# Ledger of designs, part 55: peptides against a protein of PDB entry 7K3S

Target 1, 60 residues: chain A of PDB entry 7K3S
Amino acid sequence: MEELSGKPLSYAEKEKLKEKLAFLKKEYSRTLARLQRAKRAEKAKNSKKAIEDGVPQPEA

## One batch from the design tools (peptide; made by RFdiffusion4, then SolubleMPNN)

Design b2_p30_8_s1
Fold by OpenDDE base, seed 1:
Structure b2_p30_8_s1 (fold): chain B 60 residues (1-60), chain A 30 residues (1-30)
Amino acid sequence: as target 1 above (60 residues)
Amino acid sequence: MSEEEAEKKLEELKKKIEELEEEFKKKEEE
């Protein structure tokens, strides 16, 4: 990391930081959507296995 | 991507966002 010394950011440096922030926020949202799909898929697998094993599912 | 890999990646992304928001804030206060 170049420690950008205590000079005010140029307009071009500010725009570069905004673009990097927008990219990271987009990757965060994509990863969160992956996590939510993984959690739902695991719950659905566990539910299917409990039915196959003859264990009464807790009523929702 | 497992649940655990996704959680770890969210924490890494959160940390990088916070670091850049702090860098931006520091550079606007100077």
Scores: peptide ipSAE 0.466, ipTM 0.876, DockQ to the pose 0.282
Fold by OpenDDE base, seed 4:
Structure b2_p30_8_s1 (fold): chain B 60 residues (1-60), chain A 30 residues (1-30)
Amino acid sequence: as target 1 above (60 residues)
Amino acid sequence: MSEEEAEKKLEELKKKIEELEEEFKKKEEE
């Protein structure tokens, strides 16, 4: 049984993996910032729902 | 983007990050 000792990732494959990780981490940070804005907007809507009976704000 | 959609997207991104970090780790231990 030839152990297909998985060839160590070439330098180019390691760099491509690092680029994918950097991209995903950037998208995570962007989505986290969106979540934080959504939570702040919901708190502001809950504070405004105590004042304004009746106008649905558009989905962002 | 709703709060729920953002939370779902964070979990999807976290899972993909973990999968790639594990792939990277396995390839450094070889």
Scores: peptide ipSAE 0.473, ipTM 0.878, DockQ to the pose 0.314; fails the geometry check
Fold by OpenDDE base, seed 3:
Structure b2_p30_8_s1 (fold): chain B 60 residues (1-60), chain A 30 residues (1-30)
Amino acid sequence: as target 1 above (60 residues)
Amino acid sequence: MSEEEAEKKLEELKKKIEELEEEFKKKEEE
């Protein structure tokens, strides 16, 4: 059994990993906010169609 | 960005976060 004695990450490698994690967590939060806007926009589009189909045209 | 594209991107980002957290844990236990 070769112990994959992975060399302990240097301080610089640990900091680089933390920066990458912070970046990914920021992109996750940004994408989640986009998803929430998309879901709200779809509901607003569906409500606008329901109003257009429900206005009786005034008989001229 | 559609709803579906955003959901797919969230799953991709979640996977990449998990992989890096596992790499960090493995290197702290050695």
Scores: peptide ipSAE 0.464, ipTM 0.877, DockQ to the pose 0.268
Fold by OpenDDE base, seed 2:
Structure b2_p30_8_s1 (fold): chain B 60 residues (1-60), chain A 30 residues (1-30)
Amino acid sequence: as target 1 above (60 residues)
Amino acid sequence: MSEEEAEKKLEELKKKIEELEEEFKKKEEE
């Protein structure tokens, strides 16, 4: 973090920063999609367990 | 990846995005 403190960003440094931001935003979207899959899988497990335990599922 | 691991990773990524956006903003105002 220290190496870029105090000079105006060169064009190349600005582009590198934009690329890093784009990469992090992509990893965020990928991780969000993983979270959403995990939450859906938890609901599906809870629904399966509720069926196995004879608990009436609320009609969707 | 658990939900908790995913949530933690989202928070880490959010912080890193905010830090870089602030660095970018600061260096566009200079």
Scores: peptide ipSAE 0.465, ipTM 0.876, DockQ to the pose 0.241

Design b2_p30_8_s2
Fold by OpenDDE base, seed 5:
Structure b2_p30_8_s2 (fold): chain B 60 residues (1-60), chain A 30 residues (1-30)
Amino acid sequence: as target 1 above (60 residues)
Amino acid sequence: MSEEEAKKRLEELKKEIEELEKEFEELEKK
């Protein structure tokens, strides 16, 4: 923990923090969208297995 | 990216966002 010792952060440092926050919030949203796609893909795979295991192969 | 990797990355990003939001609030109070 670097003690952010007592000096008021300059306007430029405050803007840099805002930019970093905006970047991280964007990365969060992108990662959340990836998670949602992964969950949907897993559900679709499980549904395909349930269909494939439930179709009686026609006896030849 | 697996579901588990995405969950882990979301928790990391959430912590880093919360830390920077606290730093920003401390800088607005001065």
Scores: peptide ipSAE 0.493, ipTM 0.884, DockQ to the pose 0.221
Fold by OpenDDE base, seed 4:
Structure b2_p30_8_s2 (fold): chain B 60 residues (1-60), chain A 30 residues (1-30)
Amino acid sequence: as target 1 above (60 residues)
Amino acid sequence: MSEEEAKKRLEELKKEIEELEKEFEELEKK
């Protein structure tokens, strides 16, 4: 691991770091949206399984 | 992608973001 702690990063290296941060923040937002879809799909599977098991759906 | 896989990937991304944000902050202080 080069000790980047000593050398001032060039403007180009700072911009590359900003681009990487922007990419990771975008991947985070995309993954969060996937998590929210997964949770909704699990709730929908559990509700469908409750219908199939003859358990009266709690009327919301 | 399961809920658990998505949670795991969020923690990995959060860690990597926090590491790069610290590196960026250290580079702006110089």
Scores: peptide ipSAE 0.495, ipTM 0.883, DockQ to the pose 0.223
Fold by OpenDDE base, seed 2:
Structure b2_p30_8_s2 (fold): chain B 60 residues (1-60), chain A 30 residues (1-30)
Amino acid sequence: as target 1 above (60 residues)
Amino acid sequence: MSEEEAKKRLEELKKEIEELEKEFEELEKK
């Protein structure tokens, strides 16, 4: 990690950091949506398996 | 992407965001 030497970051370097932050926040939101889909898919698999195993589904 | 892979990637992204937010805050104080 090159520590960005204690020079005041140029306007261009500040904008580059903002762009990187915006990118990472977008990737976070996308990954969170993937996690939520994975959790829903796991519940759906467990529910399907419980039906196949004859376990009464808790009434919704 | 598994649930575990997604959790791991979220923690990595959270750390990298926090580091850049600290860098940005240090740069706005100057």
Scores: peptide ipSAE 0.494, ipTM 0.883, DockQ to the pose 0.222
Fold by OpenDDE base, seed 1:
Structure b2_p30_8_s2 (fold): chain B 60 residues (1-60), chain A 30 residues (1-30)
Amino acid sequence: as target 1 above (60 residues)
Amino acid sequence: MSEEEAKKRLEELKKEIEELEKEFEELEKK
């Protein structure tokens, strides 16, 4: 870890930090969308199993 | 990617975002 803690970062270093932050926020949004797909897939798998096992789906 | 792997990766990304946001705030004060 370069201890950047001591020196005032140049404007160019501040811009690199903003670019890295924007990249991470994009990766967060992508991973959140993956989580939402995984949750939907698990629900669909459980509903398919409940039908196969003859368990009545809870009528909403 | 499993649900659990996605949750773990979200927590990692959240921590790294919070660290960079703190670093950015420290650089704006100087």
Scores: peptide ipSAE 0.493, ipTM 0.882, DockQ to the pose 0.223

Design b2_p30_8_s3
Fold by OpenDDE base, seed 2:
Structure b2_p30_8_s3 (fold): chain B 60 residues (1-60), chain A 30 residues (1-30)
Amino acid sequence: as target 1 above (60 residues)
Amino acid sequence: MSEEEAKKKLKELEEEIKKLEEEFEELEKK
C-alpha cells in the first residue's frame, strides 16, 4: 500500500480505484438491504412470539 | 447473514470506502 503514495497514479490506476469504489458502494447497498431484511425478520419473529405468548400486539 | 453480521460488514465497507475516497482525493489534488 505504501508503494502507491509516491507516484502520480496512472490514468489506469485511477480508473481501477474508481471501479473498486463502485464495487464497494454496490456491496454496501447490498449489505444494507440485507440488514433491513434482517431487522424486518426479527420484528416478524418477535410479533409471532408475542402472539404465541398472548401479549397484546400494539394496535397499528 | 444476521443483523449483527450485516452491521459489522457495513462498518468494514464504510472504512474501506472512506480510505479509497481519501486516496482518490489525494490523487485528484496532484
Scores: peptide ipSAE 0.470, ipTM 0.879, DockQ to the pose 0.223
Fold by OpenDDE base, seed 5:
Structure b2_p30_8_s3 (fold): chain B 60 residues (1-60), chain A 30 residues (1-30)
Amino acid sequence: as target 1 above (60 residues)
Amino acid sequence: MSEEEAKKKLKELEEEIKKLEEEFEELEKK
């Protein structure tokens, strides 16, 4: 990996880093929303199974 | 995407975001 640490990045390279950061932050937000959906779906499956098994759901 | 796959991907994204933020801060100091 060439250590780009020595050369001042051009304005174009700075803008490319900003675009990459914005993209990664967007992918983070999308992945977080998927995680939250997965957790809710697991809770809903466990709740459905608890009803089917006749176990009283703990009141949250 | 499973919960575990999502957690793994979040960690990878956090590490990559952190590296680029550090690179950006070094470039604003010059």
Scores: peptide ipSAE 0.471, ipTM 0.879, DockQ to the pose 0.224
Fold by OpenDDE base, seed 3:
Structure b2_p30_8_s3 (fold): chain B 60 residues (1-60), chain A 30 residues (1-30)
Amino acid sequence: as target 1 above (60 residues)
Amino acid sequence: MSEEEAKKKLKELEEEIKKLEEEFEELEKK
């Protein structure tokens, strides 16, 4: 008759792990979106420098 | 967050997710 006490503890542990996994997967998705924004911002900085270095100064 | 900080944090999250998935599978075998 000892098998009934381990099942609710194991179930509560499984639910706690599921909640933690759901949280971590959400933080992963948020961090991935930050990475994608960082990559876009770097490309935009490089494009601005390439335009500034490529404008011939008007000969006065 | 820099690109490098975001890459580092993704790796940490992948390692922690993997560990919890292994712990979940161990609890399913009992």
Scores: peptide ipSAE 0.468, ipTM 0.882, DockQ to the pose 0.244
Fold by OpenDDE base, seed 4:
Structure b2_p30_8_s3 (fold): chain B 60 residues (1-60), chain A 30 residues (1-30)
Amino acid sequence: as target 1 above (60 residues)
Amino acid sequence: MSEEEAKKKLKELEEEIKKLEEEFEELEKK
């Protein structure tokens, strides 16, 4: 395995790395928004189940 | 996508981002 660790990445390789980082940060933000939606949907399911099971919802 | 699947995917993305940020910093020091 050639130790590519020694050569300064060309400007083009550095820009490609920067583009990949920007892409991953965007996927992170998208996944975080999905997580937040999933958490809200779980709360809404739990509140619906509490109503169906006749358990008085704690008044907010 | 479940909450658990989203948490798992966030962790994978954090690890991959960290690895590439470390590679980028090593390249700026040269």
Scores: peptide ipSAE 0.471, ipTM 0.880, DockQ to the pose 0.224

Design b2_p30_8_s4
Fold by OpenDDE base, seed 5:
Structure b2_p30_8_s4 (fold): chain B 60 residues (1-60), chain A 30 residues (1-30)
Amino acid sequence: as target 1 above (60 residues)
Amino acid sequence: MSEEEARERLEKLKEEIEKLEEEFEELEKK
């Protein structure tokens, strides 16, 4: 990667950087929401299995 | 997307966001 360290970014390059940051922050929020759904789905599967296996669920 | 895939993707996204925020701050100081 050529280090952009020397030249002031043009206005267009600064705006492109802001757009990339906004995109990544949106992807982060989307992935976080997927993680939260995955965690809830695993808890629900474990709950269903422990009911099926007749094992008392640890009270959360 | 598994829980593990989501965690790995979040870490990569965080590192890329931090690098771009640092790059942006260095560019606004000039």
Scores: peptide ipSAE 0.469, ipTM 0.880, DockQ to the pose 0.225
Fold by OpenDDE base, seed 4:
Structure b2_p30_8_s4 (fold): chain B 60 residues (1-60), chain A 30 residues (1-30)
Amino acid sequence: as target 1 above (60 residues)
Amino acid sequence: MSEEEARERLEKLKEEIEKLEEEFEELEKK
């Protein structure tokens, strides 16, 4: 691994780093929105299961 | 994507963001 510690990154390398950071922040926001949807879907499944367990199956 | 898969992906993204923010800060100090 070249020691990035010594050479000042060129303007182009700094811009590439900013673009990568912006991409990762966007992926984080997208994944956070997926997590929030997953949590809501799990609560909705648990609520539906609680309704199904509370309905006495009609004895055939 | 499960809740667990989303949490693991968020953790990995957080760690990668933190590393790039540290690298960027070190480069602005020079």
Scores: peptide ipSAE 0.467, ipTM 0.880, DockQ to the pose 0.221
Fold by OpenDDE base, seed 2:
Structure b2_p30_8_s4 (fold): chain B 60 residues (1-60), chain A 30 residues (1-30)
Amino acid sequence: as target 1 above (60 residues)
Amino acid sequence: MSEEEARERLEKLKEEIEKLEEEFEELEKK
């Protein structure tokens, strides 16, 4: 662990940290949207397979 | 990207966000 040297970060270093944080939060939101699409696609595949296999769909 | 790959990526992003937020808060306290 590089101890963040006890020097106050310069304004430029603080702004770089904020930019990195904003980037990661954006990537998190994008990945969350991908997860939600993947879950919906899995449910849609399972529903199609259940119809094809003649298995009664669990009533929603 | 599979559902599993997306979950693993979300966890890694969460941990990296948390570390940077902690680092930022430690720097704002000084």
Scores: peptide ipSAE 0.467, ipTM 0.879, DockQ to the pose 0.225
Fold by OpenDDE base, seed 3:
Structure b2_p30_8_s4 (fold): chain B 60 residues (1-60), chain A 30 residues (1-30)
Amino acid sequence: as target 1 above (60 residues)
Amino acid sequence: MSEEEARERLEKLKEEIEKLEEEFEELEKK
């Protein structure tokens, strides 16, 4: 057990921890949405290059 | 934000969430 090297968190410190967790979970969801946009942008870039290079688009 | 930057940020956020969830569970057991 890593001793939580501090005094037992007060009620106010526990609430601050909950707020921090809620913030991080929101940042995670926002970053996941950014990742999904980045993946779509990369696929679109590769498809444009395939057209420019005269490579038949994979019938997907 | 590139795909690589987004992946790295997701990993860091996951690790920080996990650590704080563990800390919260330890505080609820006392």
Scores: peptide ipSAE 0.468, ipTM 0.880, DockQ to the pose 0.227

